Peptides against a protein of PDB entry 3VZA. Designs and how they scored, part 47

Target 1, 98 residues: chain A of PDB entry 3VZA
Amino acid sequence: RVERLCKSKELFEERLGLEIRRIHNEQLQFIFRHIDHKDPDKPYMFTLSINEQGDYEVTSCTPPLDCISEFQLKVRETNNFSAFIANIRKAFTALSFK
Target 2, 62 residues: chain B of PDB entry 3VZA
Amino acid sequence: AAYVTQLYYKISRIDWDYEVEPARIKGIHYGPDIAQPINMDSSHHSRCFISDYLWSLVPTAW

## One batch from the design tools (peptide; aimed at target 2 L7)

Design b2_p27_6_s1 (made by RFdiffusion4, then SolubleMPNN; from b2_p27_6, 12 letters changed)
Fold by OpenDDE base, seed 2:
Structure b2_p27_6_s1 (fold): chain B 98 residues (1-98), chain C 62 residues (1-62), chain A 27 residues (1-27)
Amino acid sequence: as target 1 above (98 residues)
Amino acid sequence: as target 2 above (62 residues)
Amino acid sequence: KERLEELLKTEKNEVVKLLLQILLAPP
């Protein structure tokens, strides 16, 4: 089972181009790659924590996204975490064309 | 790793077929209405194309 | 960790629970 889980994680990381890491100060780092077709390894990332109220809180976004605050609001309202992550990737993709 | 893989499923709604050859990207995407198969030959596509395609399966509607 | 453990005790959202469990998991 452990080997299967490790393989699963690796498949998701490579195929989605999304790495999820636990970092300091009780945060998760979401790292998108495969965004820029000219530089597939270029990372686009944000960090996330659960604040004292138990809500999703984006603690950083690199490169910055104008829409990230709105997305944080939306995910708190809808609890649609899938759409939250997908929209962030969509926004990073759009940013890569500028 | 169990929690992380569960999180990936919650994000993507993709269940991989782990018994196929490494070059075959095979699985099922579970949408709100209909499940759709994924079956790609990774040797025919760039990493970016594959990722873009898979993410295109994930609804962005809130 | 104590803060996160307390949050996990009462959290109902499955994804938030997953995030907390990931954060609380042993190294």
Scores: peptide ipSAE 0.775, ipTM 0.962, DockQ to the pose 0.863
OpenDDE base, seeds 1, 3, 4, 5: peptide ipSAE 0.774, 0.775, 0.775, 0.775; ipTM 0.961, 0.962, 0.962, 0.961

Design b2_p27_6_s2 (made by RFdiffusion4, then SolubleMPNN; from b2_p27_6, 12 letters changed)
Fold by OpenDDE base, seed 2:
Structure b2_p27_6_s2 (fold): chain B 98 residues (1-98), chain C 62 residues (1-62), chain A 27 residues (1-27)
Amino acid sequence: as target 1 above (98 residues)
Amino acid sequence: as target 2 above (62 residues)
Amino acid sequence: KERLQKLLATETNEDVKLMLQILLAPE
């Protein structure tokens, strides 16, 4: 079971180009790669926590996204975490062309 | 690992077939309506293309 | 662990948040 889960995680990381890590102060770090086709290993990342009110809170975003605050609002309203992550990736992709 | 793999599923709605050769990207995407198979030869595509394609399966409507 | 198993058996959006809270809980 452990080996299966580890392999599954590695497949997700490579194929989605998304690494998820727990970091200090009860935060999750989401690291996107494979965004820039000219530089596939360039990371685009944000950190996330659940605050004391139980709400999603983006604690950092590198590079910064103008839309990240709006996305935080949207995910709080809809609880659609999948769309939240997908939209962030879309925004990073758009940013990579600038 | 169970926690993060489940999170990946909640995000992507993809279930991998992990018992195939590494060059074969095989799985199932569970969309809102119909489940669709994934079956790609990774040697025919760049890593970025593969990622872009898989993410294109994920709805962005809130 | 039993609570986690129950969360894994559901597909609601609220359950995703709860799962994240478990992931972020002190170990």
Scores: peptide ipSAE 0.545, ipTM 0.928, DockQ to the pose 0.290
OpenDDE base, seeds 1, 3, 4, 5: peptide ipSAE 0.543, 0.543, 0.539, 0.545; ipTM 0.928, 0.928, 0.928, 0.928; seed 5 fails the geometry check

Design b2_p27_6_s3 (made by RFdiffusion4, then SolubleMPNN; from b2_p27_6, 13 letters changed)
Fold by OpenDDE base, seed 5:
Structure b2_p27_6_s3 (fold): chain B 98 residues (1-98), chain C 62 residues (1-62), chain A 27 residues (1-27)
Amino acid sequence: as target 1 above (98 residues)
Amino acid sequence: as target 2 above (62 residues)
Amino acid sequence: RERLEELLKKEKNETVRLLLQILLSPP
């Protein structure tokens, strides 16, 4: 099972182009790649924490997204974390064309 | 990796087939309706196309 | 870390619990 878990993580990272890391100050880093077809390895990322109230909190976004604060509100309201991540990727994709 | 793998499933709703050859991207996407199979030959597509396709399966409606 | 552990003890949201479990895991 350990081998399968490692394989599973690797498959998700490569196929979705999404890496998830635990970083300093009790944060998770979500790194999107495969966004820019001209530069597939260019990272688009944001960091997330759970604040003192137990709510989702985006602590950084690189490159910046003007919609990220609205998405944070939406995920707090709906708890639809899947849509949260998917919409962020969609926004990064749109940004890559500018 | 167990918790991270669970998070990937929670995000994508994709369950991979781990018994196929490396060049085959095979799995099942569990959407709100009927489950949909995934079956791609990775040698026929770019990494960006594959990722875009898989993410297109994930609903963006809140 | 103690903060995260206390949050996990009280949290009922499945997704938040999962995130907390990841946060409590080694990098």
Scores: peptide ipSAE 0.780, ipTM 0.962, DockQ to the pose 0.811
OpenDDE base, seeds 1, 2, 3, 4: peptide ipSAE 0.779, 0.779, 0.778, 0.778; ipTM 0.962, 0.962, 0.962, 0.962

Design b2_p27_6_s4 (made by RFdiffusion4, then SolubleMPNN; from b2_p27_6, 12 letters changed)
Fold by OpenDDE base, seed 2:
Structure b2_p27_6_s4 (fold): chain B 98 residues (1-98), chain C 62 residues (1-62), chain A 27 residues (1-27)
Amino acid sequence: as target 1 above (98 residues)
Amino acid sequence: as target 2 above (62 residues)
Amino acid sequence: RERLEELLKTEENEVVKLLLQILLAPP
């Protein structure tokens, strides 16, 4: 089972171009790659924590996204985490064309 | 890794077929309506195209 | 860590629970 889980994680990381990493100060880092077709390994990332109130909190976004604060609000309202991540990737994709 | 893989499923709603050859990207996407099969030959596509395609399956409506 | 454990005890959102479990997982 452990081997299967490791394989699953690797498949998701490669195929979605999304890595999820635990970092300092009780945060998760979400790293998108495969955004820029000219530079597939270029990372687009944000960090996330669960704040004192138990809510989703984006603690950083690199490169910065104007819409990230709105997305944080939306995910808190809807609890649609899937849409949250997908919209962030969509925004990073749009940013890569600028 | 169990929690991380569960999180990936919650994000993507994709369940992979783990028994196929490495070059085959096969699985099922479970959307809000009906399940859709995924079946791609990775040798025919770039990594970016594959990722873009898979993410296109994930609804962005809140 | 104690804060996260306390949150996990009462959290009902499945995704938030997953995030907390990931954060609390052993190295």
Scores: peptide ipSAE 0.775, ipTM 0.962, DockQ to the pose 0.894
OpenDDE base, seeds 1, 3, 4, 5: peptide ipSAE 0.632, 0.773, 0.773, 0.774; ipTM 0.943, 0.962, 0.962, 0.962

Design b2_p27_7 (made by RFdiffusion4)
Pose (drawn by RFdiffusion4):
Structure b2_p27_7 (pose): chain A 98 residues (1-98), chain B 62 residues (1-62), chain P 27 residues (1-27)
Amino acid sequence: as target 1 above (98 residues)
Amino acid sequence: as target 2 above (62 residues)
Amino acid sequence: TAEEAAWDRMWEKLLEGYDEEYAADHS
């Protein structure tokens, strides 16, 4: 029941290396691990809210990505949240080789 | 708890097989077209490869 | 409350189209 739900969350967290946290001021924090193969536990994170217009809004990105504003515009236009998350992870992987 | 796991599905389109040994990464990936099985031995791979591989299943086209 | 209403709007936006997609995938 609830055990299954917790198990599902842990499987996703471990397997995708992605954690989602509900934090202060109506925000969700997305934390990617398993990005740098030399340091698998190092986090890359961004925070997101749905603003008063009902739009996706990235409120911070640590470390910063130069393409995340473009991604914000694209996710607003297409409503493709899956691609938005996938492209942010690809950007953090690339940033790790810079 | 349910809402976060539902969002994981929305992001990844993966449904896990919850009835397998912990060492097996088993599930199905869904998409526009036919669903694809996943059945990997976690002992054969690094955590990073597993994550990179699973994420490669997620389309990046907008 | 305002907090609960903001939370609902968050999930509605993030899970938009989820029900149809999930039902199609598990039909």

Design b2_p27_7_s1 (made by RFdiffusion4, then SolubleMPNN; from b2_p27_7, 11 letters changed)
Fold by OpenDDE base, seed 4:
Structure b2_p27_7_s1 (fold): chain B 98 residues (1-98), chain C 62 residues (1-62), chain A 27 residues (1-27)
Amino acid sequence: as target 1 above (98 residues)
Amino acid sequence: as target 2 above (62 residues)
Amino acid sequence: SAAEEAEKRMWEYLLKGFDEEYAKAHA
């Protein structure tokens, strides 16, 4: 049911504080909120594409993460996209305390 | 929204209960070993706490 | 359309084999 899918998306967005958008040039934008408890609506985001080699490629990350290149390597090796996203959120959370 | 909802599930391994009132955050997290119920009153927690809690359920091991 | 197919390909790539990899990683 379309209505259920829409509701599901909304629940995930609000409860996880994660919005996933389709953007230009065949990319996905992942926008985390609820990271900074002092500013819950402050976005932490990255964009992802599949490059010509068929590998996950982070095309942007705001704010930048020193670990993003390593995470990109890890997700290419493991294909564990769940851990990839979770680790990015963890890294963003760490930044919010600095 | 089929693809994005699938992706949300693949990322979080959470399945929501859609038959409860909006203030109730109810669902199931399917971890690698056991499934854990989620049942929270959103009025008792901040948005950040809720998100942090839910993400804490997601393994970070590669 | 070509754009729709490209998007579909991207989504399916992300989802393909995900469960198997997840299970493998956490076995």
Scores: peptide ipSAE 0.388, ipTM 0.926, DockQ to the pose 0.272
OpenDDE base, seeds 1, 2, 3, 5: peptide ipSAE 0.382, 0.380, 0.379, 0.387; ipTM 0.925, 0.925, 0.925, 0.925

Design b2_p27_7_s2 (made by RFdiffusion4, then SolubleMPNN; from b2_p27_7, 13 letters changed)
Fold by OpenDDE base, seed 2:
Order: sequence, then C-alpha cells, then structure tokens
Structure b2_p27_7_s2 (fold): chain B 98 residues (1-98), chain C 62 residues (1-62), chain A 27 residues (1-27)
Amino acid sequence: as target 1 above (98 residues)
Amino acid sequence: as target 2 above (62 residues)
Amino acid sequence: SASAEKEQRMWDYLLQGFDEEYAKDHA
C-alpha cells in the first residue's frame, strides 16, 4: 500500500503539475508547475492553513493574485475545495500571459 | 502519503490506472455526471498540455 | 504532541466528507 501511495503521489505531481507539501506551523504549500508553456518548471505557489476559527486561510501567494482573497471567501462559503484549487490555477495561468 | 493522495482525489476526482506503462496516462475522472475515461499517450503531448487538459476536467463553478 | 494533533485536525478538516464522496463515485 505504501508503494502504491508513493507512486500515486508522483503521478499526480507530474500529471497535474501540482506538488503538495506539509510545511511549518501546520500549513500546506501548493506548488503549481506546467503553467508557463515557455518555462514549464517555473513555480506558482500558495500556502494554506486552517486558522483558529476553523476557516481556510491563504497565508502566502507567489506570485500574488488579486483574486486570491475573493477565492478564500468563496471556498469558505461553498466549501468547494476542488473549485478553489482549480480557480487558483486558472488565475496563475492567466497571470503567466501578462 | 495517504492524506496527500486523498487530497489529490478530492481536488481532481481522478483515479489513475497504476498497472499501465509509464508512457500511458490512463484513468477515470469522476463528477456529478457520468464518469469519463482518461487515456493519453504522453509521448504525443507536452507536459504543459497534459496538465492543462487534466485541469480542464475539473469544474471551476463554485 | 500538540503540534501533531493540530496537523491531524487540519487533515481531518480538509478531507471531511472524502469517504462518502469516494464511495459514491465507486458505487
């Protein structure tokens, strides 16, 4: 099972171009690659935690996204985590063209 | 790793076929409607195209 | 430890409802 889980993570990382890391202070770091077709390895990332109120909180975003605060609000309202991550990637993609 | 893989599923709703050769990207994408198969030859596409395609399967409606 | 418990709560929150959703997809 451990072997399968390891392979699963690797497949998701490569195919989705999304790496998920546990980092200090009980946070998750989401690292998107394969965003810029001219520079596929260029990372676009944000960090996420559950704050003291029990809400999703974006603690950093690099490069910064104007829409990230709105997305944080939306995911708190809808609890649609999938749409949250997908919209962030969409926003990073749009940013890569500027 | 279990939590991370579960999170990937929660995000993408994709199950991979782990028994195929590495060059084959095969799996199933689930959603509110009928499940859709994924079956790509990775040698025919760039990494960016593959990622963009897979993410296009994920709804962005809140 | 307190830190481990806090991280566990994070995962529990993030993955809430996962089992039910996964079961529905594979029914």
Scores: peptide ipSAE 0.713, ipTM 0.958, DockQ to the pose 0.764
OpenDDE base, seeds 1, 3, 4, 5: peptide ipSAE 0.351, 0.357, 0.712, 0.356; ipTM 0.920, 0.920, 0.958, 0.919

Design b2_p27_7_s3 (made by RFdiffusion4, then SolubleMPNN; from b2_p27_7, 16 letters changed)
Fold by OpenDDE base, seed 4:
Structure b2_p27_7_s3 (fold): chain B 98 residues (1-98), chain C 62 residues (1-62), chain A 27 residues (1-27)
Amino acid sequence: as target 1 above (98 residues)
Amino acid sequence: as target 2 above (62 residues)
Amino acid sequence: SSAEEKQQKMWDYLLKGFEEDYAAAHA
């Protein structure tokens, strides 16, 4: 049901604090919120694409993460997309305490 | 929103129960070994806590 | 590789899907 799917998206966005958008140049933008408990609406973002070699490529990360290049390597090796996203969120969370 | 919902499932491995009252966060997280039920009263928790909890269910092992 | 091809197809599928989702939401 279309209505349920729409509701599903809204539930995921609110409960996970993760918004996903398609942006220019065939990229996906991932926007995390609910990271900083003192500022729940503060966004933590990265953009993702598939490069010419067919590999996942992080095209931007705001704020920057020192570990993002390693995560990009890991997801290319493992294709564990879930762990990739989860680790990025964990890294953003750690950054919010600094 | 079928496609984005599929992506959310690919990421979180969560399936929501859509037949509950809005204040109830109910669903199932499908981990590699076990299925973990989710059943929370949203009025008892902050948005950040809820998100942190749900993400804690997602394995970070590569 | 085959894995890369599958990944590309999945990515294309998702991108197309987002377009369809947007269109459906604004129809």
Scores: peptide ipSAE 0.452, ipTM 0.925, DockQ to the pose 0.061
OpenDDE base, seeds 1, 2, 3, 5: peptide ipSAE 0.439, 0.361, 0.445, 0.450; ipTM 0.923, 0.910, 0.924, 0.924

Design b2_p27_7_s4 (made by RFdiffusion4, then SolubleMPNN; from b2_p27_7, 12 letters changed)
Fold by OpenDDE base, seed 4:
Structure b2_p27_7_s4 (fold): chain B 98 residues (1-98), chain C 62 residues (1-62), chain A 27 residues (1-27)
Amino acid sequence: as target 1 above (98 residues)
Amino acid sequence: as target 2 above (62 residues)
Amino acid sequence: SAAEEAEKRMWEYLLKGFEEERAAAHA
């Protein structure tokens, strides 16, 4: 049901604090919130595309993460997309404590 | 929103229960070995706590 | 590889889906 799907999206966005959007040049933007407990609405985001070689490529990351290149390598090796996103969130969380 | 919902599942492996009252966060997380039920009262927790908890269910091992 | 092709297919599927949903929302 269409109504169910719409509700599902809203529930995921609120509960995971993750918004996913398609942006220009065939990219997906992942926007994390609820990272900083002192500022729950502060966004932590990155954009993702598939490059000419067919590999996942992070095209931007705000704020920047030192580990993002390693994660990009790992997801290319494992294709574990879930772990990829989860590790990025974990890294953003760690960054919020600095 | 079928496509984005599928992506959320691919990421989180969570399936929500849509038949409960709005204040109840109920669902199932499907881990590699076991299924973990989710059942929280949102009025008892901050948004950040809820998100942190749910993400803690998602494995970070590559 | 097969895994890479699968990911590519997924990506294309998602992108197309987002486009369709966006179009439907504004129609």
Scores: peptide ipSAE 0.414, ipTM 0.928, DockQ to the pose 0.055
OpenDDE base, seeds 1, 2, 3, 5: peptide ipSAE 0.186, 0.411, 0.215, 0.414; ipTM 0.899, 0.928, 0.905, 0.928

Design b2_p27_8 (made by RFdiffusion4)
Pose (drawn by RFdiffusion4):
Structure b2_p27_8 (pose): chain A 98 residues (1-98), chain B 62 residues (1-62), chain P 27 residues (1-27)
Amino acid sequence: as target 1 above (98 residues)
Amino acid sequence: as target 2 above (62 residues)
Amino acid sequence: ESEIFPPPAADDERFPGEKIDPSLFFP
């Protein structure tokens, strides 16, 4: 029951290396790990809210990505949240080689 | 708890097989077209490869 | 059991647009 839900969350967290946290001020924090193969536990994170217009809004990005504003515009236009998350992870992987 | 796991599905389109040994990464990836099985031995791979591979199943086209 | 690895997503493959549940951001 609830055990299955917790198990599912842990499997996703470990296998995707992605954690989701509900934090202050109506925000979710997405934390990617397993990005830098030399340091698998190092986090890359961004925070997101749905603003008063009902739009996706990235409220912070640590470390910064220069393409995340473009991604915000694209996710608003297409409503493709899956691709948004996937493209942010690709950007953090690339940033790690800069 | 259900809402976060539902979002993981929306993000990755993966449904896990919860009835297998912990060492087996097993599930199905869904898409526009036919669903694909996943059945990997976690002992054969680094955590980073597993994550990178599983994420490579997620389309990046907008 | 045998190991199964589906191929990575194609360059032009996409999921349809889908909004997330806004209630996720609230207690």

Design b2_p27_8_s1 (made by RFdiffusion4, then SolubleMPNN; from b2_p27_8, 9 letters changed)
Fold by OpenDDE base, seed 3:
Structure b2_p27_8_s1 (fold): chain B 98 residues (1-98), chain C 62 residues (1-62), chain A 27 residues (1-27)
Amino acid sequence: as target 1 above (98 residues)
Amino acid sequence: as target 2 above (62 residues)
Amino acid sequence: SEEILPPPAGPDESFPGERIDPSLLLP
């Protein structure tokens, strides 16, 4: 099972171009690649934590996204984490064309 | 690794077929209404195209 | 850990009534 889980992780990382890392202060770092077709390895990333109120909080976003605060609000309202991550990637993709 | 893979599934709704050759991207995407098979030859596509395609399967409606 | 937490808000598409806690994710 562990072997399959490790392989699954690797497949997700490569195929989705999304790496998920646990970092300091109980945060998750989400690193998107394969965003810019001209520079597939260029990272687009954000960090996420649960704040003292128990809510999802984006603690950083690189490059910055104007919509990130709205997405944070939406995920708090809907608890649709899938849409949250997908919308962030969509926003990064849009940004890569500028 | 279990939690992170669980997280990936929560995000993508994709289950991979782990037993195929490395160049074969095979799995199932579970949408709200229907499950769609994924079956791609990675040698026929760029990494960016593959990722974009897979993410296109993920609904963005809140 | 693999713990899935219940959210205070609406359902998730993949796991209705479940919530992701970043503090639970192990390297």
Scores: peptide ipSAE 0.057, ipTM 0.908, DockQ to the pose 0.135
OpenDDE base, seeds 1, 2, 4, 5: peptide ipSAE 0.048, 0.050, 0.050, 0.052; ipTM 0.906, 0.909, 0.909, 0.906; seeds 1, 2, 5 fail the geometry check

Design b2_p27_8_s2 (made by RFdiffusion4, then SolubleMPNN; from b2_p27_8, 7 letters changed)
Fold by OpenDDE base, seed 4:
Structure b2_p27_8_s2 (fold): chain B 98 residues (1-98), chain C 62 residues (1-62), chain A 27 residues (1-27)
Amino acid sequence: as target 1 above (98 residues)
Amino acid sequence: as target 2 above (62 residues)
Amino acid sequence: EEEILPPPAGADESFPGEKIDPSLLLP
């Protein structure tokens, strides 16, 4: 089972181009790669925590996204975490063309 | 590893077939109403295309 | 691989409306 879980994680990381890390101050770091087809290894990342009010809070975003505050609001309203992450990736993708 | 894989599933709604050969990207995407198979030959596509395709399966409607 | 503790009330399957606490991934 442990071996299966490890392999599953590796498959997700490679195929989705998404690495998820635990970082300091009880945060998750989401690192997208495979965004820029000209530079597949270029990272696009954000960090996420649960604030004192119990709400999702984006604590950093590199490169910055002008839509991140709206997405944070939307995920708080809907709790649709999947759409939240997918929309961020879509926004990073759009940014990579600029 | 269990929780992180659960997180990946929560995000992508994909379940991989991890027993196939490495070059085969095989699994199931579970949409809100219908499940669809994934079956790709990774040697035929770039890493970016594969990722873009898989993410295209994930709904962005809130 | 670094050990990840399971969530105290986490289910095996994830649901769209379920809130995630990033701290649950930390040892």
Scores: peptide ipSAE 0.095, ipTM 0.908, DockQ to the pose 0.137
OpenDDE base, seeds 1, 2, 3, 5: peptide ipSAE 0.085, 0.094, 0.052, 0.032; ipTM 0.909, 0.909, 0.901, 0.896; seeds 2, 3 fail the geometry check

Design b2_p27_8_s3 (made by RFdiffusion4, then SolubleMPNN; from b2_p27_8, 8 letters changed)
Fold by OpenDDE base, seed 4:
Structure b2_p27_8_s3 (fold): chain B 98 residues (1-98), chain C 62 residues (1-62), chain A 27 residues (1-27)
Amino acid sequence: as target 1 above (98 residues)
Amino acid sequence: as target 2 above (62 residues)
Amino acid sequence: DEEIRPPPAGPDESFPGEKIDPSLLLP
């Protein structure tokens, strides 16, 4: 089972181009790669925490996204975490073309 | 790795077939209405294309 | 990488678009 879970994680990381880390202050770091087709290893990342109210809070975003505040509002309203992450990736993708 | 794989599933709704050869990207994406099979030859695509394709399966509607 | 700790028990979802308890992401 451990071997399976480890392999599964590696498959997700490579195929989705998404790495998830736990970092200081009980935050999660999401690192997207495979965004820029000309530079597949270029990272696009954000960090996420749960604030005192129990809501999702984006604590950093590199490069910055002008839509991140709206997405934070949307995920708090809908609790659709999947759409939240997918929309962030979509926004990073759009940014990579600028 | 159990928790992180759970997060990946919550995000992507993809379940991998990890028993196939490394070059074969095989699994199932579970959408809100139907499940769609994934079956790709990674040697025929760039890493970016593969990722873009897989993410295209994930709905962005709130 | 540092192992992500399981969050407190909370509601789960079967399909995309369902509400997820934010606490499910607590490291």
Scores: peptide ipSAE 0.091, ipTM 0.913, DockQ to the pose 0.117
OpenDDE base, seeds 1, 2, 3, 5: peptide ipSAE 0.086, 0.105, 0.128, 0.119; ipTM 0.914, 0.913, 0.914, 0.911; seeds 1, 2, 3, 5 fail the geometry check

Design b2_p27_8_s4 (made by RFdiffusion4, then SolubleMPNN; from b2_p27_8, 7 letters changed)
Fold by OpenDDE base, seed 3:
Structure b2_p27_8_s4 (fold): chain B 98 residues (1-98), chain C 62 residues (1-62), chain A 27 residues (1-27)
Amino acid sequence: as target 1 above (98 residues)
Amino acid sequence: as target 2 above (62 residues)
Amino acid sequence: EEEIRPPPAGPDESFPGEKIDPSLLLP
């Protein structure tokens, strides 16, 4: 089971181009790659925490996204975490063309 | 890696087929209306194309 | 490996728009 789970993680990381890490201060770091087709290894990142009110809080976004605050609001309203992550990736993708 | 894989599933709704060679990208994406099979030869596509394709399966509606 | 605790699955595991408890995402 452990072997399968480890393999699953590796498959997700490579195929989705998404690495998820737990970092300091009880945060999650989401690292997207495979965004820029001309530079597939260029990272696009954001960090996420649960604030004292229990709400999702984006604590950093690199490169910055002007829509990130709206997405934070939307995920708080909908609790649709999948759409949240997917929309962030979509936004990073759009940014990579500029 | 149980928790992180569960998180990946929550995000992507993809379940991989682990019994195939590494070059074969095989699995199922589960949507609210339809389950779509995934079956790709990674040697035929760029890493970016593969990722873009897989993410295209994930709804962005809130 | 660093483990990340996700929320439990909802009533419909195939529903991408499943509502989750944000408090369960992080330890």
Scores: peptide ipSAE 0.102, ipTM 0.915, DockQ to the pose 0.118
OpenDDE base, seeds 1, 2, 4, 5: peptide ipSAE 0.081, 0.100, 0.075, 0.120; ipTM 0.912, 0.910, 0.904, 0.911; seed 5 fails the geometry check

## One batch from the design tools (peptide; aimed at target 1 G54 Y56, target 2 K10)

Design b2_p28_1 (made by RFdiffusion4)
Pose (drawn by RFdiffusion4):
Structure b2_p28_1 (pose): chain A 98 residues (1-98), chain B 62 residues (1-62), chain P 28 residues (1-28)
Amino acid sequence: as target 1 above (98 residues)
Amino acid sequence: as target 2 above (62 residues)
Amino acid sequence: SAAERTSNVEADEAKVLIENIITDSNES
């Protein structure tokens, strides 16, 4: 029951290397690991809220990505949250080789 | 707990097989078109490859 | 304004899920 739900969360966290935290001020923090193969535990994170207009809003990005504002505009336009997450991860992977 | 796992599905479109040994990464990836099986031996791969591979299943087109 | 926000949130499943996570965390 609840064991299955916890198991499912752990499988996703370990396998995708993605953790989601509900943090202060109506925000979710997305933490990617397994990005730098030389340092698999190093995190890359961004935070997100749904603003008062009901729009996606990236409220911080650590380390910064120069394309995340473009991604915010795209996710608002297309409502494609899956592609938004996938493109942010691709950007962190690329940033790691800069 | 359910809401986060539901969002993982929305993000990755993967449903795990919860009835397998821990060493097996097994599940199905869903998409616009026919669903695809996943059955990998975790012992044969690094954690990073597993994550990179699984993420490569997620389309990046907007 | 609240109704417009709710309609915008309901137009996207991911937004709904995010809101549900937030509501559940606040209630806990």

